# Peptides against a protein of PDB entry 4N3Y, part 10

Target 1, 83 residues: chain A of PDB entry 4N3Y
Amino acid sequence: ETRDQVKKLQLMLRQANDQLEKTMKDKQELEDFIKQSSEDSSHQISALVLRAQASEILLEELQQGLSQAKRDVQEQMAVLMQS

## One batch from the design tools (peptide; aimed at target 1 Q53 E56, target 1 (a further copy) R51)

Design b1_p12_1_s2 (made by RFdiffusion4, then SolubleMPNN; its pose is not in this set)
Fold by OpenDDE base, seed 1:
Structure b1_p12_1_s2 (fold): chain B 83 residues (1-83), chain C 83 residues (1-83), chain A 12 residues (1-12)
Amino acid sequence: as target 1 above (83 residues)
Amino acid sequence: as target 1 above (83 residues)
Amino acid sequence: MDELLARLDALE
């Protein structure tokens, strides 16, 4: 009877809504995860970039130091040769 | 009448199902995005780690070179003093 | 969606 159809449809509608709510919850969790993950990755990348830059500066300084040391040795050798 | 209730519930059920499908699609898109983003971030981080490690090795080598150069200068100075 | 749920509740 039509009455029974109504009951069946009501049940189906409730079930559909339950699934919808669950799916919406899952979607929200994924959105939150994406947001958090993006922030974490951004921070991590920034930290690594800063580290790389610091190392680059130190490399340049050490290269200059090495060059200067080499020049100093050459100077001392020249003095010795002229003595 | 009960017949009209059936019609109304049928409409509502269709609407709920439409929303469910849309939400499920959105969820899937988010999952795909997360997957791709995770891979991209992983590759980027790995590249930066390798870069940092390479710089670390170079730093150590340059430090050793500087130390050696310093010793060489000291040696030349000693020779000069004894001449 | 809230409206849909509200309408559903009204039918129950």
Scores: peptide ipSAE 0.085, ipTM 0.425, DockQ to the pose 0.008
OpenDDE base, seeds 2, 3, 4, 5: peptide ipSAE 0.054, 0.047, 0.046, 0.043; ipTM 0.466, 0.499, 0.504, 0.495

Design b1_p12_1_s3 (made by RFdiffusion4, then SolubleMPNN; its pose is not in this set)
Fold by OpenDDE base, seed 1:
Structure b1_p12_1_s3 (fold): chain B 83 residues (1-83), chain C 83 residues (1-83), chain A 12 residues (1-12)
Amino acid sequence: as target 1 above (83 residues)
Amino acid sequence: as target 1 above (83 residues)
Amino acid sequence: MEELLARLDALE
């Protein structure tokens, strides 16, 4: 009868709402995870970029120091040969 | 009447189903995004780690080269003073 | 969930 159909539809509607609420909660948890993961990755990448840049600067300084030292030795040897 | 209530509940059930399908689709898109983002971040972090490690190796080589050059100059100067 | 969705679709 129609009354039985109403009761069945009410039950199905409650079940659908329960599933909807669960799915919405799961979606929110995934959004929060994406946000946290993005922040963590951004911080890690930034730290590695800074480390790489600091190493590159020190490399250039050492290369310049080595080149200057070689030039200084060459100049000293030239002076000794002239004396 | 009861028939009117059935029609109303059928409409509400269709609306709930539509919202559920949309929310499930959104959840799947977020899962796919998390997967892609994790892969992209992993590759980027690995590349930066390799770059940092390569720079550190070159730094150590340059430091050793500079130290050896200083020792060689000191040895040459000692020989000259002895002759 | 799949069973519930199938039942919901059957009402449409």
Scores: peptide ipSAE 0.097, ipTM 0.424, DockQ to the pose 0.008
OpenDDE base, seeds 2, 3, 4, 5: peptide ipSAE 0.047, 0.029, 0.042, 0.051; ipTM 0.467, 0.492, 0.508, 0.503; seed 3 fails the geometry check

Design b1_p12_1_s4 (made by RFdiffusion4, then SolubleMPNN; its pose is not in this set)
Fold by OpenDDE base, seed 5:
Structure b1_p12_1_s4 (fold): chain B 83 residues (1-83), chain C 83 residues (1-83), chain A 12 residues (1-12)
Amino acid sequence: as target 1 above (83 residues)
Amino acid sequence: as target 1 above (83 residues)
Amino acid sequence: MAALEERLSRLE
């Protein structure tokens, strides 16, 4: 009868609502995971960029040192030639 | 003597060059790692975004289903009242 | 979702 049908539909409505709430929660968890993962990656990349920058500074220092060493060798060779 | 000094400096020059090459390699490896990590993260996030979008579609469908179910209940109740 | 997509676009 109609009364029984109404009760059935009310049950279905509750079930649908439960599924909706579950899906909403799942979506939120996914969004939170994406946010956290992105932030973690961003921080890691930032740290690595800083390390790369430090290496760049070291490279510049080494290049200057090499140039100086070369000049020193050239100077010593010039002295040797004069001798 | 000067000759020995020149040889010493030549050795130092070679050592400096070796260190330079090593540092250049290290820097390149860091840059490659950053690039790869960023790309991998980007792809992972893209996949998760697609999953979130799928969940959004499901939510919309469930919401519509809920609305329809509610209307159906209301209709059945109206029929019951007429009886 | 728009916010997520926008953030993704910046990463890419």
Scores: peptide ipSAE 0.067, ipTM 0.506, DockQ to the pose 0.156
OpenDDE base, seeds 1, 2, 3, 4: peptide ipSAE 0.056, 0.061, 0.065, 0.062; ipTM 0.395, 0.440, 0.505, 0.506

Design b1_p12_2 (made by RFdiffusion4)
Pose (drawn by RFdiffusion4):
Structure b1_p12_2 (pose): chain A 83 residues (1-83), chain B 83 residues (1-83), chain P 12 residues (1-12)
Amino acid sequence: as target 1 above (83 residues)
Amino acid sequence: as target 1 above (83 residues)
Amino acid sequence: SAEQERLLASLE
């Protein structure tokens, strides 16, 4: 039946076009997510740089501490030996 | 000509459903791109994290070793003083 | 910036 059929096909076409719009919206959200995901990995690398910095500072302090300890033991030994 | 109209609507519905199928395929490709991108970046970052925590535990033990080394040398000074 | 790159290179 040509009249009922036109109405059914119009309903189906509307539903297909609504679904197409929604799926395009989803694609857009995925494209945005690719971008956000990239910003997140970068922030993870910044946190890692912070860890490396704290470690370089600590290592430097320990190097200085070893030097100071050698110097003052050298003086102590020099006195103990001046006797 | 509701019959010619029906034929037209059938063509339009076929074109819409083909477009929906293609857009759904595109979405899948984006989801796959996201997954592959995340796996790759996670590999790189997990590697940087492993190196960072190794530096940290080691430097911690070196704080301990420095104190202990100073104590050992002090005991040596105590022995040298028994003379 | 260059210092931060040097720090990151130390982890690479």

Design b1_p12_2_s1 (made by RFdiffusion4, then SolubleMPNN; from b1_p12_2, 5 letters changed)
Fold by OpenDDE base, seed 1:
Structure b1_p12_2_s1 (fold): chain B 83 residues (1-83), chain C 83 residues (1-83), chain A 12 residues (1-12)
Amino acid sequence: as target 1 above (83 residues)
Amino acid sequence: as target 1 above (83 residues)
Amino acid sequence: SSRQQQLLASLQ
């Protein structure tokens, strides 16, 4: 009868709402995870970029220093041969 | 009447199911995004780590080369003073 | 989505 149909639909509606609430909670947790993961990865990448750039600068400085030292030795040798 | 209650609950159930389907789809999209983002970030971090390590190796090699060059010059100067 | 693209851009 109609009364029994009402009771059945009330149960089905409660079940659907329970599942909806659970799914919405899970979705929120995934959104929070994505947000946190993005922040963590961004900071990690930025740190690695800075480290790589610092190493590149120091590498260039050492290359220049080595070239200058080579030139200085050549200059000293030239002076000695001229004396 | 009871008949009208049935019709109302049928409508509410359809609305709840529509919202559930939408939320489940959104959840799946977030899961797929998390998976892809994790893979992309992992590759990017690995690449930056390799670059940083390569720079460190080259930096150490240049430091050793500069130290050796300095020693070689000192040896040459010592030989010249002894002649 | 644009929201997903924004999140991806923050990682690069």
Scores: peptide ipSAE 0.114, ipTM 0.429, DockQ to the pose 0.055
OpenDDE base, seeds 2, 3, 4, 5: peptide ipSAE 0.101, 0.083, 0.098, 0.095; ipTM 0.466, 0.513, 0.514, 0.516

Design b1_p12_2_s2 (made by RFdiffusion4, then SolubleMPNN; from b1_p12_2, 6 letters changed)
Fold by OpenDDE base, seed 1:
Structure b1_p12_2_s2 (fold): chain B 83 residues (1-83), chain C 83 residues (1-83), chain A 12 residues (1-12)
Amino acid sequence: as target 1 above (83 residues)
Amino acid sequence: as target 1 above (83 residues)
Amino acid sequence: SAADQALLDSLR
């Protein structure tokens, strides 16, 4: 009968709404996780990039220093050979 | 009347079900996005870490070379002063 | 989830 159908549909509607609310909550948690994870990864990547850049600058300075030292040794060796 | 209530509840149930399906689809898309984004970020971070490590090794080699060059110059200078 | 799909199927 229609009364039984109404009761059945009311129960099904409650179940559907409960599941909807749960799914919406889970979705929100995933969105929050994505946002936080993205921010954390972005900061970590930026820090690594800056560290790599700092190391590159230091490498260039050391290379220049080594080249200059090599030239100085060669010049002094030339002096020794002439004395 | 009960017949009108049944029709109303059927409509509400269809609406709730449609919203649930949409929300579930959105949730799945977010899960897929999280998985892909996490993998991409992980690979990028690993690559940056390896690059930084390679640069550190090169820096140490250059530092040792520069120190040796400095010692060589000092030794040659000592020879010049004694000749 | 399987439970979600079961509910959706029950509502059809």
Scores: peptide ipSAE 0.177, ipTM 0.436, DockQ to the pose 0.011
OpenDDE base, seeds 2, 3, 4, 5: peptide ipSAE 0.124, 0.128, 0.121, 0.111; ipTM 0.521, 0.476, 0.522, 0.520

Design b1_p12_2_s3 (made by RFdiffusion4, then SolubleMPNN; from b1_p12_2, 6 letters changed)
Fold by OpenDDE base, seed 1:
Structure b1_p12_2_s3 (fold): chain B 83 residues (1-83), chain C 83 residues (1-83), chain A 12 residues (1-12)
Amino acid sequence: as target 1 above (83 residues)
Amino acid sequence: as target 1 above (83 residues)
Amino acid sequence: SARDQALLSSLQ
């Protein structure tokens, strides 16, 4: 009977809509995960970049200090040898 | 007519299924994006960590070198003053 | 999901 066909199609439609709703929810969860993961990674990367930059600055300062110390020593020794 | 109702429901079912298919495809694209993004971030973070570690090692070496240089200078000056 | 958990662990 056509009426039975209608009832069957109604059930199938409800099932399809339920599946759609579930899939849409899953999609939303993935979007939220992407957002959170991206934020966390961005913060971590930024922190590491800053740490690396700080270390680079300290390295440069130490290199300059070492070079200057070497020059100062040579100069002082020269003075002592002449006196 | 019941026949018209059946045809209407068939159309609605096709539309719902089309929407479901599209949403499933979108979900898959997001999953692929998450995977790719995570891999890229992981590689970048690892590279930055290694760079930071390399800089830390160089810093330590320079610090030790500077301290040793200072000691060497003091010792040499003491020798010169005694000779 | 297990996949999501694996991804989260890779960020730690």
Scores: peptide ipSAE 0.130, ipTM 0.422, DockQ to the pose 0.054
OpenDDE base, seeds 2, 3, 4, 5: peptide ipSAE 0.112, 0.118, 0.123, 0.123; ipTM 0.527, 0.526, 0.531, 0.521

Design b1_p12_2_s4 (made by RFdiffusion4, then SolubleMPNN; from b1_p12_2, 6 letters changed)
Fold by OpenDDE base, seed 1:
Structure b1_p12_2_s4 (fold): chain B 83 residues (1-83), chain C 83 residues (1-83), chain A 12 residues (1-12)
Amino acid sequence: as target 1 above (83 residues)
Amino acid sequence: as target 1 above (83 residues)
Amino acid sequence: SARAQQLLQSLQ
């Protein structure tokens, strides 16, 4: 009968709305996680990039220093042989 | 009247279920995005870590080489002064 | 959520 149909539909509607609320909450939690994860990853990657760049600069300086030191030694040896 | 109430509740239930389906789909898309983003970030971070470690090893080698070269020059100079 | 925490732990 129609009255029973109304009661059944009201129950089904409550159940659907409960599931909707739960799903919306879960979605929000995932969105918040994505934001947090993206920020953390971005900071970590930036830190590693800066570290790598600093190392590259120091490597270039040391390589040039070693090459120059070798040249200076060769020049000093040449001067000693001339005297 | 009761018949009109049934029709109204049926419409509301369809609307609620449509919203539920949409929200569930959106949630799944976010979950897939999180998985993809996490994999990409992990690979990128690992690559940067390996690059940084390789640079550190090379830096240590060059620093030791420069120190040894300096010692070798000093030893050669001492030998020349003795002769 | 537990699912989100599992994903975060995979990056640590």
Scores: peptide ipSAE 0.078, ipTM 0.406, DockQ to the pose 0.048
OpenDDE base, seeds 2, 3, 4, 5: peptide ipSAE 0.062, 0.069, 0.070, 0.063; ipTM 0.443, 0.495, 0.501, 0.501

Design b1_p12_3 (made by RFdiffusion4; failed a check: the pose's geometry)
Pose (drawn by RFdiffusion4):
Structure b1_p12_3 (pose): chain A 83 residues (1-83), chain B 83 residues (1-83), chain P 12 residues (1-12)
Amino acid sequence: as target 1 above (83 residues)
Amino acid sequence: as target 1 above (83 residues)
Amino acid sequence: AEEERLLESLQE
């Protein structure tokens, strides 16, 4: 039946076009997510740089501490030996 | 000509359903791109994290070793003083 | 520049 058929096909076409719009919206959200995912990984690398900095500072302090300890032991030994 | 109209709507519905199928395929490709990109970046970053925590535990033990080394040398000074 | 140096060190 040509009249009922036109109405059914119009309903189906509307539903297909609504579905197409939604799926395009989803694609857009995924494209945005690719961008956000990239930002997040970058922020992770900044946190890693912070860890490296704290470690370089600590290592430096330990190097200085070893030097100071050698110097003052050398003085202590020099006195103990001047006897 | 509701019959010619029906033929037209059938063509439009076929074109819409083909478009929906293609857009769904595109979405799947984006989800796959996100997954592959995340896997890759995670590999790189998990490697940087492993190196950072190794530096950290080691430097911690070096703080300990420095104190211990100073104590050992001090005991040596105490022996040298028994003379 | 220093942050880049730190990152390069981590990548070495």

Design b1_p12_3_s1 (made by RFdiffusion4, then SolubleMPNN; from b1_p12_3, 9 letters changed; failed a check: the pose's geometry)
Amino acid sequence: SRDQALLDQLLS

Design b1_p12_3_s2 (made by RFdiffusion4, then SolubleMPNN; from b1_p12_3, 8 letters changed; failed a check: the pose's geometry)
Amino acid sequence: SQAQRLLQQLLA

Design b1_p12_3_s3 (made by RFdiffusion4, then SolubleMPNN; from b1_p12_3, 8 letters changed; failed a check: the pose's geometry)
Amino acid sequence: SRAEELLQRLLS

Design b1_p12_3_s4 (made by RFdiffusion4, then SolubleMPNN; from b1_p12_3, 7 letters changed; failed a check: the pose's geometry)
Amino acid sequence: SEAQRLLQQLLS

Design b1_p12_4 (made by RFdiffusion4)
Pose (drawn by RFdiffusion4):
Structure b1_p12_4 (pose): chain A 83 residues (1-83), chain B 83 residues (1-83), chain P 12 residues (1-12)
Amino acid sequence: as target 1 above (83 residues)
Amino acid sequence: as target 1 above (83 residues)
Amino acid sequence: SSAEELISEALE
């Protein structure tokens, strides 16, 4: 039946076009997510740089501490030996 | 000509459903791109994290070793003084 | 900085 059929097909076409719009919306959200995922990985690399910095500072302090310890043991030994 | 109209709507519905199928395929490709990109960046970053925590535990033990080394040398000074 | 250059080298 041609009249009822036109009405059914119009309803179906409307539903298909609504679904197409939503799926395009979803694609857009995924494209944005690719961008946000990239920014998050970057922020993780920054946190890692912070850890490397703290470690370089600590290592430097330990190097200085070893040097100081040698120097003052050398003086202590020199006195102990001047006897 | 509700009959010609029906034929037209059937064509439009076929075109919409084909477009929906293609857009759904595109969405799937984006989800796959996200997954691949995350897997890759996670591999790089988990490697940087492993190196960072190794440097950290080692430097911690070196703080200990420095104190201990100073104590050992001090005991040596105590023995050298028994003379 | 030195730490940034180190992380950059690790990434290379």

Design b1_p12_4_s1 (made by RFdiffusion4, then SolubleMPNN; from b1_p12_4, 5 letters changed)
Fold by OpenDDE base, seed 1:
Order: sequence, then C-alpha cells, then structure tokens
Structure b1_p12_4_s1 (fold): chain B 83 residues (1-83), chain C 83 residues (1-83), chain A 12 residues (1-12)
Amino acid sequence: as target 1 above (83 residues)
Amino acid sequence: as target 1 above (83 residues)
Amino acid sequence: SAAEERIQELLA
C-alpha cells in the first residue's frame, strides 16, 4: 500500500544520501592527496634540476681549467727548451 | 496526501542518485589523474637522478685527470731541469 | 572535464 511505499522510498533515500556522503568524503581525500603529492614532487624535481645545473656549471669550469692548464704546461716546456 | 508524498520522495531519490552518479564519476577521474600523474612524475624524477649521477661521475673523472695532469707536468719539468 | 578543472585549480 501507499504508506509502505513511502517508508521504503524514505529508507532508499537515506541509503543514497549516506553513499553520496561517503563518496564525497573519499573524493575530498583524493583531492588532498593530489595536492600534497604534487607539491612534494614539484619540490623534489626543482631540487634535482638545481643540482644537475650546478654540476653542469662545475663540469664546464673543470674542462676549461684542464684545457688552459695544458696550454700553460706546453708554454712553460717551450721556454725551458729554449733556455 | 500520501500519494503526493510518494511522488515527492521519488523525485528526491532520483535527484540524489543523479548526484551520486556525478560524484562517483568525478572520483574515478581523480583516481585516474593520480595514477597518471604519479607515473609521469616518477619517470621525470628517475631521468633527473640518472642525469645528476652521470654528471657527478664525469666531475670526479675530470678532477682526477686535472690532478694527474698537474703531477705529470711537475715530473716533466723536473726532468728538463736535470738535463 | 569538470574533475580535471578542479584538479588544476588545486594545483595552481
């Protein structure tokens, strides 16, 4: 009868709303996780980029230094052979 | 009357279920995004780590080479001065 | 999608 239909629909509505609330909570937790994970990864990547860049600069300096040192040695040897 | 209450509850139930479906879809999209973002970030970080490690190895080689070159020059200069 | 837009807002 109609009264029983009303009671059944009320129960179904409560169940649907409970499930909605749970799903919304889970969604919020996922959003929070994405935000935190993105921030952590961004900082980690930035740190690695800076580390790599610093290493590249030092490599270039060492290469130039080695090249110049070779030239200086050759010049000094030439002077010694002439004297 | 009871008949009108049934119709109202049926409408409310449909609305709740529609909202639930939308929220579930959004949640799934967030999960998919998290999975994809995590994979992309992992690959990017791994690539940067390998790049940094390769640069560190090259730096050590250059430092050792420069030190050895200095020693070789000193030895050659000593020989020339003795002759 | 709406979810993607919401994610972009959180990351901005």
Scores: peptide ipSAE 0.082, ipTM 0.409, DockQ to the pose 0.033
OpenDDE base, seeds 2, 3, 4, 5: peptide ipSAE 0.075, 0.078, 0.079, 0.079; ipTM 0.480, 0.480, 0.479, 0.482

Design b1_p12_4_s2 (made by RFdiffusion4, then SolubleMPNN; from b1_p12_4, 6 letters changed)
Fold by OpenDDE base, seed 4:
Structure b1_p12_4_s2 (fold): chain B 83 residues (1-83), chain C 83 residues (1-83), chain A 12 residues (1-12)
Amino acid sequence: as target 1 above (83 residues)
Amino acid sequence: as target 1 above (83 residues)
Amino acid sequence: SSAEQRVQELLS
């Protein structure tokens, strides 16, 4: 009976070890996924920030153009009134 | 001719303003998207971190069980050798 | 730039 008990425990030990290794692998995969996901998000955000900055440049240019156009209209109106 | 020039400039001004407003809207939408994306990622990462922590708890339990099983086997082997 | 600051504020 003692021999049988030992063999049973040995089997249980092997099974436990197998489960441990499996779980360790799963945990590692999860951590890797988190890392990769974070990196992907970071890169995406960076790209979008650059696009936003490009948009800002355009906005500034448009504002300048709009202001200049307004001034030009005013100037031409002044000329018109003098004629 | 001056009158025609003024009218042309007025039209250009209106068009420029329309483009400005459109671009401003687009920029705002981009910013909103970035914000939402970041929040979504943050929540996802938090959830995954919790899962990783749960996995770690399981690993610790398994390690403890494995160690105990090993000790049990050793003890039973000692008994066997004495018989 | 104010706009860039706004974006960074959104990310923080």
Scores: peptide ipSAE 0.093, ipTM 0.477, DockQ to the pose 0.218
OpenDDE base, seeds 1, 2, 3, 5: peptide ipSAE 0.091, 0.076, 0.080, 0.085; ipTM 0.412, 0.433, 0.477, 0.482; seed 2 fails the geometry check

Design b1_p12_4_s3 (made by RFdiffusion4, then SolubleMPNN; from b1_p12_4, 8 letters changed)
Fold by OpenDDE base, seed 5:
Structure b1_p12_4_s3 (fold): chain B 83 residues (1-83), chain C 83 residues (1-83), chain A 12 residues (1-12)
Amino acid sequence: as target 1 above (83 residues)
Amino acid sequence: as target 1 above (83 residues)
Amino acid sequence: SAAEQQVQAWLS
């Protein structure tokens, strides 16, 4: 019967609309999450890069110090051998 | 005294070397972490992008369905009014 | 890194 058909379609319409809105919301949330996650990761990675850089500098300094120390030891050894 | 000086320098050398090795290890760990983190984030983001894409497709389908349903309701309404 | 390689070479 036509009347019942109309009502059925109206129900379907409402249901579809509800689902549509829900899906739109979900999509938006996902996109926002992606953006935020990307930014957070980027910042974290940048921080780690800086830390790694600092370690590299320290490494270089230590290398220089070690080299100097080695030379100093060698010099002192030479002195000892000549004493 | 020279002998003591030599021994002191040797100690310093060992200490410096130990620190150097430690620092090298730390740096490597950080770099590895960065790489791994970046890869993980990239994969996760990609997954979310795909999900968002799926939602978009669904959204479009729902919109089309909704539009059709609306038209159907209108047609049925017209029939009712003419009955 | 270059620094690490240099250190490694020095220690070898």
Scores: peptide ipSAE 0.065, ipTM 0.480, DockQ to the pose 0.112
OpenDDE base, seeds 1, 2, 3, 4: peptide ipSAE 0.028, 0.061, 0.041, 0.031; ipTM 0.391, 0.475, 0.459, 0.445; seed 4 fails the geometry check

Design b1_p12_4_s4 (made by RFdiffusion4, then SolubleMPNN; from b1_p12_4, 6 letters changed)
Fold by OpenDDE base, seed 5:
Structure b1_p12_4_s4 (fold): chain B 83 residues (1-83), chain C 83 residues (1-83), chain A 12 residues (1-12)
Amino acid sequence: as target 1 above (83 residues)
Amino acid sequence: as target 1 above (83 residues)
Amino acid sequence: SSAEERVQQLLA
């Protein structure tokens, strides 16, 4: 009967509202997670980039040192051969 | 003496070269890691965005359903009051 | 649409 139908609809309404609120919360949590994850990743990547840059500098320095060392060896060899 | 100096320099050269190669390898590994990490993060974020979009759709559907349910309840209430 | 906009803003 009508009264019971109304009661049923009211229940459905409450249930729907509960689901709505839950979904809204879930969505918000996802958005927050995305934001946080992005920030964390960005910072981590930035740190790695800096590390890579440091390695690059070191590499260049080593190359220069190696070249110099080679020249030094050659120079000493020349001296040795002239002795 | 000169001979020993040459030997020492040769050793230094070898050591420097070893360090150079090691550093080059390390740098490459870092770059690869950065690339991979970025790609992974990008994909993960994209997936989360899609999930958020799905939640949005659901939310909108729920809102519409809720509105309809409210109207239905009101309609039934009117019938009840007229009985 | 508004929600999508918010997501995009978060990613920006």
Scores: peptide ipSAE 0.082, ipTM 0.492, DockQ to the pose 0.217
OpenDDE base, seeds 1, 2, 3, 4: peptide ipSAE 0.080, 0.074, 0.074, 0.076; ipTM 0.409, 0.486, 0.487, 0.483

Design b1_p12_5_s1 (made by RFdiffusion4, then SolubleMPNN; its pose is not in this set)
Fold by OpenDDE base, seed 1:
Structure b1_p12_5_s1 (fold): chain B 83 residues (1-83), chain C 83 residues (1-83), chain A 12 residues (1-12)
Amino acid sequence: as target 1 above (83 residues)
Amino acid sequence: as target 1 above (83 residues)
Amino acid sequence: SELLARLDRLEA
């Protein structure tokens, strides 16, 4: 019966629209999550990169200082033994 | 006319279903992206943390070595001047 | 999922 089929189709259409709206909302929430997560990760990675770089710079300075100090001591010892 | 209305509702239902399937697919792709991005970020952060920690350990070793070397030189100089 | 299955059957 056509009248009954119209009623059934109207109900199914409403259900489909409800599911569509829910899915679209979920999608938007995931997009927002991705955006926020990406920003947080980017900031954290940047901070870690800066810390690593600072440590490496100080490392090189200390290595140079140690090498120079060793050379200076060797030279001073030689001078003392020659005196 | 009921027959025409049934035809219209069937068309609208097909359109709604098509849009729903597309949206569900998009949602799944975003979920997959989030999963992969999270894993990539976690690995990258872990690698940077390890690198920073290794640099800091070496930094401390060099500082200790430099301090000890300076003390050793001072002691040796004192011994030489006493001889 | 069940809704989609029902819709597919209706569209057939």
Scores: peptide ipSAE 0.132, ipTM 0.425, DockQ to the pose 0.008
OpenDDE base, seeds 2, 3, 4, 5: peptide ipSAE 0.073, 0.088, 0.096, 0.087; ipTM 0.464, 0.502, 0.508, 0.501

Design b1_p12_5_s2 (made by RFdiffusion4, then SolubleMPNN; its pose is not in this set)
Fold by OpenDDE base, seed 1:
Structure b1_p12_5_s2 (fold): chain B 83 residues (1-83), chain C 83 residues (1-83), chain A 12 residues (1-12)
Amino acid sequence: as target 1 above (83 residues)
Amino acid sequence: as target 1 above (83 residues)
Amino acid sequence: SELLARLDALEA
């Protein structure tokens, strides 16, 4: 009867609404996870970039220092040989 | 009447189903995005870690080279002064 | 989804 159909539809509607609410909650959790993960990755990548840049600068300084030291030694040796 | 209630519930059920389907699609898109973003970030971070490690090794080599060069120069100068 | 299948069947 029509009354039984109404009761059946009411049950199905409640089940659909429950599932919708659960799915919306899951979606919100994923959005929060994406937001947090993006922030964490951004910070980590920025830190690694800065670390790599600092090492690159230090490498350049050491290379320049080594070259200059070699030149200074050659000059000193030349002076000693001429004296 | 009961017939009108059935029609109303059928409409509400269709609306709930449409909303559920849309929300499920959105959730799937977020899951796919998280998967792709995690892969991209993992690759990028791994590359930066390897780059930083390579620079660290080169820095250590340059530091050792500079120290050895200094010692070699001192030895050569000592020999010249004794000759 | 089982629920979606049941909803579709109910609407039919």
Scores: peptide ipSAE 0.128, ipTM 0.426, DockQ to the pose 0.008
OpenDDE base, seeds 2, 3, 4, 5: peptide ipSAE 0.058, 0.054, 0.073, 0.068; ipTM 0.496, 0.499, 0.500, 0.498

